# Designs tried in a protein design run: peptides against a protein of PDB entry 6MBK. Part 147

Target 1, 240 residues: chain A of PDB entry 6MBK
Amino acid sequence: GFEMVNFKEEGFGLRATRDIKAEELFLWVPRKLLMTVESAKNSVLGPLYSQDRILQAMGNIALAFHLLCERASPNSFWQPYIQTLPSEYDTPLYFEEDEVRYLQSTQAIHDVFSQYKNTARQYAYFYKVIQTHPHANKLPLKDSFTYEDYRWAVSSVMTRQNQIPTEDGSRVTLALIPLWDMCNHTNGLITTGYNLEDDRCECVALQDFRAGEQIYIFYGTRSNAEFVIHSGFFFDNNSH

## One batch from the design tools (peptide; made by RFdiffusion4, then SolubleMPNN)

Design b2_p17_3_s3 (from b2_p17_3, 7 letters changed)
Fold by OpenDDE base, seed 4:
Structure b2_p17_3_s3 (fold): chain B 240 residues (1-240), chain A 17 residues (1-17)
Amino acid sequence: as target 1 above (240 residues)
Amino acid sequence: SLFPISLDFTPIPAIEP
């Protein structure tokens, strides 16, 4: 019912190939297609993950490295998804000097500096880890891990991470959701939930879409990757 | 000991010209 299209101003998005009615389940993504902390643990990153406390403690960083490893892997299952991701972002990590200077007069400056400092420190730490840790030897990014790579991955995760339930539904974990996150953002209500019975992310249409129209969804607030409120999910599958 | 690392994902709007 939809196709991927590169829109001029918005980049990649989804376009309806048929009429879609409001509240229609038009898109679902099984867990097996998601990039999750668990899939990171089960990937080539797994051995390093098991030995690095920061990767274990910060699922968002684990996703960032998972993304980098898969990007560096020509045969990665997620290559088609990764190729749809922006090469650059409008996040603070990509601000030019003049933009940062402008922000000095705003309350945002402290957050920007914090983000810069944290990201730089993380990069420095993991650069050393990748160069020296035995379990990093098989990582496809070992000889290609620049700050640019890291800020890209961090920004990708920052803008696209979601909280989803674990397989047993007892906890939440972090995930990137291919196909679903290709929908560009609009204002409205969150129309995405996770169906634990079928173990899939489900998205219902926010409104009627005609064939040929771009499909928009409401992500919520990505910065607070919380299930229900901020991650683009609602827990109650019956609320559709 | 590991130094504390946090990644603040709070978005800051891009500066419009």
Scores: peptide ipSAE 0.041, ipTM 0.583, DockQ to the pose 0.043
Fold by OpenDDE base, seed 3:
Structure b2_p17_3_s3 (fold): chain B 240 residues (1-240), chain A 17 residues (1-17)
Amino acid sequence: as target 1 above (240 residues)
Amino acid sequence: SLFPISLDFTPIPAIEP
């Protein structure tokens, strides 16, 4: 067992409520609880998704809009998860003027400006789509879609998106993994995978944890490549 | 880097206003 705790310096994390042994399967999340591109397609966003080529081509943006639609829906299944997400992020889209000025002396400034430009262009495009497209009329964000909303959503996805297999295992799709993404990071080995036979994300303990200790996991190295998010997952039907 | 590694969204081609 474990519980969600707000740690002073690390923010939210998971704490063991009993002794957990190394390699013990202590946490699993079934596919039906994940926010995925597929769940976005099956939501109120589905009709618009089916008519917009950018949403179809960019699963990360589809997740961002799925997150916004569910946040704006009081009866959303994912409300308990969404309410645990940060209101702001330490991403380039939230950099202050002084931080940007500091980065001007580095090559990183080009990446920051690129992200600003891309995000602004995406927002402008989808603002027009939401205002004019017939299938956008039923979206709960129809009358309240600001740049701040979009910035938050894309930052949430950029920091929390994961690759998982499709139900048939033939392709890779994107997902937000509630509860699991509350674990804080430590150095170590990958202990999280997707079990296709049981259709769930599975996490085993990296080490022994005593009752009352914070549970850490290794998320792996993250990449800026669109289809290379991080190395924190393995795909095996017989993972654990 | 002092900042976390974040994915960059795919650049959107020229969009008409």
Scores: peptide ipSAE 0.038, ipTM 0.675, DockQ to the pose 0.089
Fold by OpenDDE base, seed 1:
Structure b2_p17_3_s3 (fold): chain B 240 residues (1-240), chain A 17 residues (1-17)
Amino acid sequence: as target 1 above (240 residues)
Amino acid sequence: SLFPISLDFTPIPAIEP
């Protein structure tokens, strides 16, 4: 019902290959296809994860390293997904000097500087870990871990991470959702949730889409990045 | 592309690389 397309202005997105009706379940992604903290733990990163307190405490950083490891792995299952990710982001970590200067007049400057500082510290920490930790020797990024790599991975996770339930539904975990997160944004209602019974992310169409049209979704309040669990889709009045 | 979401950028202790 859809195909991946590189649109001229929006970049990668999804295009309908047939007419899709509003509220139609047109896209679902099983858990096993997601990049999650659990998949990170089960990957080549697993041994290091089990020994590093920061990776264990910060699932978002675990996802960032998971992305980097998989990107550096030519046989990674997620290569097709990773190749669709932007090479640059509109995050503070990519702000140019002039943009930072502009922000000096705003209240955001403190947060920007904090983000830079913390990201730089994290990089320095993990650079040392990768160079010295025995379990880092198997990582495909062992000999090629730059700040630019880390900045990209952090920004990728920052812009794309979602909260989904654990398999037993008792807790939440972090996930990147391939294919689904290729949908570009429009204002509307949240039409994505997690079906725990079928163990998959589900997306229903926000509106009617004709064959050949780009499929847009509403991300909702992405700061929460939380899927609706067993409660159905909810109405969000906020424009983003 | 997705909008940025909050990422916990917790400070870590100073390190000596």
Scores: peptide ipSAE 0.035, ipTM 0.636, DockQ to the pose 0.095
Fold by OpenDDE base, seed 5:
Structure b2_p17_3_s3 (fold): chain B 240 residues (1-240), chain A 17 residues (1-17)
Amino acid sequence: as target 1 above (240 residues)
Amino acid sequence: SLFPISLDFTPIPAIEP
């Protein structure tokens, strides 16, 4: 029903190969294909995760390291997904000097500097952990962990992380959703949810799409994209 | 691609580099 296409100015996106009707379930992604805090715990990162309080407390950082470990693993299942990710982002961590100078006249500068400081501190902390912790020796990034690597991973997670239910539906966890996050944004309602019975993320069409049209979804605020755990779909008019 | 949104990965107070 769709294909991946590299669109001008928008990068990778999804294009309909047939007519898709509004509210049609056109895309689903099983849990096993997601990059989650749980998959991080079950990866080569697991032993370190079990002994580091920050990784345990901050699922987003756990995802960032999971992403880095998988990127550094040639045989990673997620290589095809990772290769579709931008090599750099337009997030504050990538702001050029001129952009930062421009922001000095705004209240946003404090948040930007805070993000820079926090990210740098996290990098310094984990650099030391990776160099000294016994369980870090087997990590593929052991001898190649730069600030640029960390900045990229943090930015990737920051822009793409979602809240999904745990397998038992008892709580929420964080996930990157391959294939689904290939959809570019338009205004509308959130038409993505999680089906616990089938254990998959599901996306229904926001509108009618004709064959050959790009398929857009509404991201919502995307600061911490939330799914309705029990009902599946989350419909909200919250703006990005 | 997803919109770049500024989210601060706020470290826990006990972070010690």
Scores: peptide ipSAE 0.037, ipTM 0.639, DockQ to the pose 0.106

Design b2_p17_3_s4 (from b2_p17_3, 7 letters changed)
Fold by OpenDDE base, seed 3:
Structure b2_p17_3_s4 (fold): chain B 240 residues (1-240), chain A 17 residues (1-17)
Amino acid sequence: as target 1 above (240 residues)
Amino acid sequence: SLFPISRSFAPIPSIEP
């Protein structure tokens, strides 16, 4: 038992509605509920994906376009999830000039500029593809593909993408995991895994949580620099 | 056996020409 709550300082998170014991399986998400490269291929994006080498080579960009197509589709299965995503991010792509100037004193500035350049190049390429490719005509974003749209989508993917196995377990693919990705971060051990037998993501409790407490998970070992570049914040208690 | 899942904080790489 848990519920989504808007916490004052941390934003949205999950709160326990009952006592949860350490190592208890409290949350699971079946593959059919995930946004994956495979679901992108099986969507309205599929025909374009099959004809564009960059979409095929870069699963994260495929997920970004999958998000944009589903967001623009009123009857999308993932509308309830997409509506929970931030409308803006504190990532480098959203930095104001003063924030960029502040970072000039750090080595992070090179990564920021690289991200700007890469994102701009990607947008320019795909803008042309969407305007000219026959398979793009049926995309719901055909007449409304702005840099702001692309910036939002790639920022969503950069902050929320996960590696999971394919259905047969032979390869690794990328996925967004609804509901699970609402958990905020704490120090600890990875307590989430993919169960291939049951074809689902499974999350066990990192520690005991009492009814009314926020449920935290460990995202993985990250440097403070990685948090700034990819999540827009420093985590003071981050042990790496 | 579970395949471990961690959130990926990876930048999107440059597109090749």
Scores: peptide ipSAE 0.215, ipTM 0.808, DockQ to the pose 0.829
Fold by OpenDDE base, seed 2:
Structure b2_p17_3_s4 (fold): chain B 240 residues (1-240), chain A 17 residues (1-17)
Amino acid sequence: as target 1 above (240 residues)
Amino acid sequence: SLFPISRSFAPIPSIEP
């Protein structure tokens, strides 16, 4: 009922190929298709994960490294998904001088600088880990791990990470949700949930969409400042 | 029951070197 389209200003999104009614379940993604902290642990990253306390403590960084490892793996199951991700982002880590100058007039500037510093520190730490840790020798990024790689991965995770339940529903974990995260944002209500019985993410339509219309979802309540910091854009009709 | 899913925007924490 939908197709991937590269929209001129919005980048990749989903377009309806038929009329979709409000509250219709039009999209679902089984757990096995998700990139999760658990799938990271079960990947080539697993041995390093088991030995690095930061990877264990910071699921978002674990996802970032999982994303990098899979990107560097030609036979990765997630290659089709990874190819749909932006090669660069309009997020703070990619800001040019003029964009930073603009933000100097806002309260976001301190958060931007903090993000730069934090990301640089993380990169420096993991660069050393990758160069020296025995289990890092198994990683496809062993001989090529640049700051550009890292900022891309963390930006991807920052803009696309989701909280989902573990398989048994006892805890919350982090996931990237392929296909679903191609939907661009609009104001509304959260229409995506996880169905534990069927072990899948389920998205129902926020509104009626006609054939040929772009399908939008609501990412959640976010301020414009949060959009700038985490998504790199403003939403004019944002109620916050 | 459905567990609601939203994109979780979280800043990257600082780490000690």
Scores: peptide ipSAE 0.178, ipTM 0.792, DockQ to the pose 0.870; fails the geometry check
Fold by OpenDDE base, seed 5:
Structure b2_p17_3_s4 (fold): chain B 240 residues (1-240), chain A 17 residues (1-17)
Amino acid sequence: as target 1 above (240 residues)
Amino acid sequence: SLFPISRSFAPIPSIEP
């Protein structure tokens, strides 16, 4: 019902190959295909995770390291997904000097600097952990963990992470949702949910899509300022 | 019932307590 296409200015997205009706369940992704905090714990990162309080407390960082480990693993199940991710982002961590200077006249500058500082501190901390912790020796990134690697991973997570229920539904956890996150954003209503009975993400069409049209989803209510800070872009039709 | 999913646009906070 859809195909991955590289759209002008929007990068990769999904295009309908047939007519899709509003509210039609056109896309679902089982839990086993998701990159989650749980899959991170069950990966080569697991032993380190079990002994590092920061990884345990910050699921988003756990996902970032999971992403890095899987990227560095040629046989990773998620290689096809990872290869679809941008190699760099237009998010604040990638802002050039001129872009930062432009933002100095805005209230956003404080959040940008906060991201820089926080990310740098995290990198410094985990660089030391990776160099010194015994359970880090088996990580594929052991001898190649640069700030650029970390910046990419956290930017990927910041732009693509989702809250989903745990398998038993008792808690909320974080996940990257392959294939689904290929959908670009439009204004509307949330049309994606997690079906615990079938243990999968389910996405219904926001509107009618004709064959050949790009399929958009609504990421959630965000201000343009929040989009800039978190995703590095403005949305003209944002109603927030 | 479905648990609603939205993409999380949030910076990674400081590691400081």
Scores: peptide ipSAE 0.182, ipTM 0.791, DockQ to the pose 0.748
Fold by OpenDDE base, seed 1:
Order: C-alpha cells, then sequence, then structure tokens
Structure b2_p17_3_s4 (fold): chain B 240 residues (1-240), chain A 17 residues (1-17)
C-alpha cells in the first residue's frame, strides 16, 4: 500500500501506492524490527552499557550510541534504515550563527544554548569513556568518534525517538521505529499506537490518501518552540 | 488496547565532563 520515496524537498518519505482511507491500518512494525534501549543492551554496546551510569540513566543517549555502533557495522540489520536517516537536521545543534541570532528574540534561546552546552559536555564525557573504558575496545567507534558523529546521533534520536511499552506493558521504553518514522509530519491527531497483543507498532491513516500521494503523520502535540527544539519544525497556526 | 505513540521530546540534561 506504500513505497519509500526520496522527495525533493522533504527527503525520504512514504508514498501511497493505492488509495488509503482514513483510519485504515496501513502500516505496522513488529518489536523485533525496532531499535530500542533493549536492543542496544543486547548489541556490541551491551558490555559498556552495563558499566556506564549515563547510558543506563539516559535511554536516548543509549539509542544514540546504538545508532552509531550499528552505522559503523557493515553487517548491521538496521543498515537499510540508518541509510534513510538524514545526514543533517534542522535542529538547534545544526543552527548557523544567523539562525541562533534570530532565536535570541524567542523563548527558545535558553534551551538552544543549553542543548549546545549539554551535548558538548556529553561528547567530552563519552570521548573519554571510549578512549579509556575496557568495554569500549570492541566498539567500532574506538578509532573514529567525532563531535559531528555524536551530534548526528543525538539529533537522530531527538527527532525520531518514541515511547513504547515494554513487552509486559509494565514500563515505558524508548524506540526508533524503522519505516514508520519515514513518514513526514503534518498537523493532526496521533494515529499510531503500540499493540501489546500483537507486539507491534500500528499506524492508521490520518486522512484519505490517494495513490501517488505522500503519507503524512502527526508526531504529537507540541508548541512551536518545542517543535523547533525537538524536531526543527514550525507551524504558524499551531494552537498549542 | 493501543498505547498511543508520539515522538517524545527529551531534554538533554547537563553532565560534567
Amino acid sequence: as target 1 above (240 residues)
Amino acid sequence: SLFPISRSFAPIPSIEP
């Protein structure tokens, strides 16, 4: 019912190959295909994860390192997914000086600077960890871990991370959802959920889509400031 | 039942190097 397409202005997205009706379940992604904190723990990152308090405390950073490790692994199951990710993002970590100056007049400026500072500190911390920790020796990042790598990974996670239930539904964990997250954003309602019975993410169509149309989803209710900081999007008519 | 999924906003906390 859909295909992956590289759109000129929007990058990779999903296009309908047939007419899809509103609320039709057109896409689902089983847990086993997700990049999660659990899959990070079960990867080459696992030994380091078990010994580093920051990775354990910050699932988003764990996912970022998971992305980096898998990207550097030619045989990674997630290579096809990783290759669909943007090389750069419209998030604060990629803002040019003029963009930062523009934001100085907004309430977002404090968060922008905090993000820069925090990301730099995290990089410095993990650079040392990668260089010195015994369990880091097996990481494909050992000889190549730049700030640009880290900036990309955290931005990827920041813009694409989702909360999903654990297998038993007792807790919430973080996940990147391949294929599904290729859907570009539009205003609307949340139309994606996790089905614990079938152990999969399920997406229903936000609206009718005709064959050949791009399929959009709503990422969630956010303020314009949060969109800028989190996803790099801005909607003038956002009522929230 | 479905648990709604949205892309979560997660602030990056400050840590010391």
Scores: peptide ipSAE 0.227, ipTM 0.814, DockQ to the pose 0.828; fails the geometry check

Design b2_p17_4_s1 (from b2_p17_4, 6 letters changed)
Fold by OpenDDE base, seed 2:
Structure b2_p17_4_s1 (fold): chain B 240 residues (1-240), chain A 17 residues (1-17)
Amino acid sequence: as target 1 above (240 residues)
Amino acid sequence: MMHFEPTDFSPLLEWAK
């Protein structure tokens, strides 16, 4: 029903290969395909995760390191997904001097500097951890972990992390959702939920799409988007 | 352009001190 296409100016997106009707379930992603805090715990990062309080407390950082570890692993299951991710982002961590100067006239400058400082401190902390902690020895990051790597991973997670239910539906966890996050953004309602019965993310069409048209979805704020814990879809009018 | 919500990961600073 759809295909991946590299659109000009918009990057990768999904294009309909057939007519899709509004509210039609056109896209689903099983849990096994997601990059989650749980998959991070079950990866080569697991031993370190079990010993580092920050990784345990901050699922977004756990995802960032999970992403970096998988990127550095040639045989990673998620290589095809990772290759679709931008190499750079339009996030504050990538702002140039002119952009920062412009922001100096705004109230946003404080947040930008805070993000810079916090990210730098995080990098310094984890650089030391990776170099000194016994459980970090098997990480592909041991010999190569740069600030640019961390900046990229943080920005990737910042722009793409989502809240989904745990397998038993009792709690929420963080996830990157391959394929789904390839849909470019439009204004509207969130039409994505999690189906616990089938253990998958489900996305219904926001509107009618004809064959050949790009499929757009609204995922609200991409950072830590919240989905329905129970089966169904979230249709609150969320602003972004 | 992708939308994002700025995050400072502030809880980390408490642990890193």
Scores: peptide ipSAE 0.035, ipTM 0.618, DockQ to the pose 0.025
Fold by OpenDDE base, seed 4:
Structure b2_p17_4_s1 (fold): chain B 240 residues (1-240), chain A 17 residues (1-17)
Amino acid sequence: as target 1 above (240 residues)
Amino acid sequence: MMHFEPTDFSPLLEWAK
């Protein structure tokens, strides 16, 4: 019912190939297709994950490294997804000097500086870990781990990470959701939830879409979208 | 400028010390 299209202004997005009605379940993504903290643990990153407290404590960083490892792996299952990701982002880590100067007059500048500092420290820490830790030897990024790589991965995760339930539904974990996050954003109600019975993300149409129209969804908070767990869909009046 | 929310990476600083 949809196809991936590169739109001139929005970049990659989904276009309807048929008429889609509001509230129609048009998109679902099984857990096995997600990039999760668990899939990171089960990947080549697993041995290092088991030994590094920061990776264990910070699922977003685990996802960032998972993303980098998979990007560096030509045969990765997620290559098609990774190739759709932007090469650069309009996030603070990519701000030019003029943009930062503009923000100096705002209260946001403190958060920006904090993000710069934290990201730089993370890179320095993990650069050392990757170079010295025995379990890092098998990582495809062993000899190619630049700040630009890390900045990209962090920004990718920052803009695309989502909270989903664990497989047993006992707690929440973090995930990147391929295909689903190809939908560009619009203001509206959250129309995405997680179906634990079928173990999949489910997205219903926010509105009617005609064949040929771009499909837009509302993620909620893009930095860490929260899904309705085991309770269907929650329609909250969130605004960006 | 795209919408973003800061991500808290402060725990890293604790571990790195």
Scores: peptide ipSAE 0.037, ipTM 0.628, DockQ to the pose 0.051
Fold by OpenDDE base, seed 5:
Structure b2_p17_4_s1 (fold): chain B 240 residues (1-240), chain A 17 residues (1-17)
Amino acid sequence: as target 1 above (240 residues)
Amino acid sequence: MMHFEPTDFSPLLEWAK
């Protein structure tokens, strides 16, 4: 029903290969295809995760390291997904000097500097952990972990993380959602939810799309987005 | 389009001490 296309101005996106009607379930992604905190725990990162308080407390950082480990693994299941990710982002961590200078006249400068500081501190901490912790020896990052790597991973997670239910639906966890996050976005209602019965993310069409048209979705605030759990959809045009 | 929060990844940094 859709195909990946590199659009001139918008970059990678999804194009309909047939007519899709509004509210039609056109895209679903099973949990097994998601990059989650749980999949991080079950990966080569697991032993270190079990020993590091920050990884345990901050699921977004766990996802960042999971992403880095999988990127460094040629046989990773997620290689096709990772290859679609941008190499750089329009996040504050990538701002040029002129952009930072512009922000100096705004109230945003404090937040930008804080992000720089926090990211640098996290990198320094984990650089030491990777170099010294016994459970880091098997990580593909052992001999190559740069600030640029961390900046990229942080930015990837920052822009793409989602809140989904755990398998039992008792808690919320963080996930990157391959294929789904390739959709470019437009104004509208959130038409994505997590179906616990089928254990998958589900996306219904925001509107009618004709064959050949780009498929757009609305995801609100990406890093804070929550889907309706227990087989539902969240319909709101506001960021949360 | 990408979204971000200026304070993303900021909390719990003190745990590194």
Scores: peptide ipSAE 0.036, ipTM 0.622, DockQ to the pose 0.026
Fold by OpenDDE base, seed 3:
Structure b2_p17_4_s1 (fold): chain B 240 residues (1-240), chain A 17 residues (1-17)
Amino acid sequence: as target 1 above (240 residues)
Amino acid sequence: MMHFEPTDFSPLLEWAK
């Protein structure tokens, strides 16, 4: 009932191919299609993940490396998704000198510098790990792991990670949600949740959309990582 | 594109210490 389209001013988004009614389930993404911490553990990254305490403790970094490994793998299932991701982001890690200067008189400058410093330190740590750890030898990143690679992956996860329930529903984990994250934002109510019974992310229409109209969703006022938990949906039935 | 709030990646420094 929808297609990907490059809109003139808003960039890529989803367009309805038929009339969609408000509250209609028009988009769902099964767990098997998501990039998750669990899929990272089950990938070529798995052996290293099992031996590195930082990857184990920080799911967002695990997703970043999962994204990099899959990007470097020609036969990756997620290649079509990865190709839709921006090559650059409007995150502090990509700020130009003039943008940083503009912020120097604000409190935001401390956050920017902190992010730069933290990201650089993380890169230095994992560069050494990739070069020296036995389980890193099989990674497609072995011969090509630059700061630009890491910056891109971190920014991708920073802007697109979501909290979803684990398979058993006992805990929350992190996920990138292909196709769903192509929708552009509008004001309204959050209409995305996770259906544990069917084990899928579900999105219902915020309003009526006619055939040919762009489909918008509301991501909320919180970070993408928190939107699902705070959406009002229950993980067990995906009701709102 | 989706909006975002900067994700805190700083905890890594605590584990690296």
Scores: peptide ipSAE 0.036, ipTM 0.625, DockQ to the pose 0.026

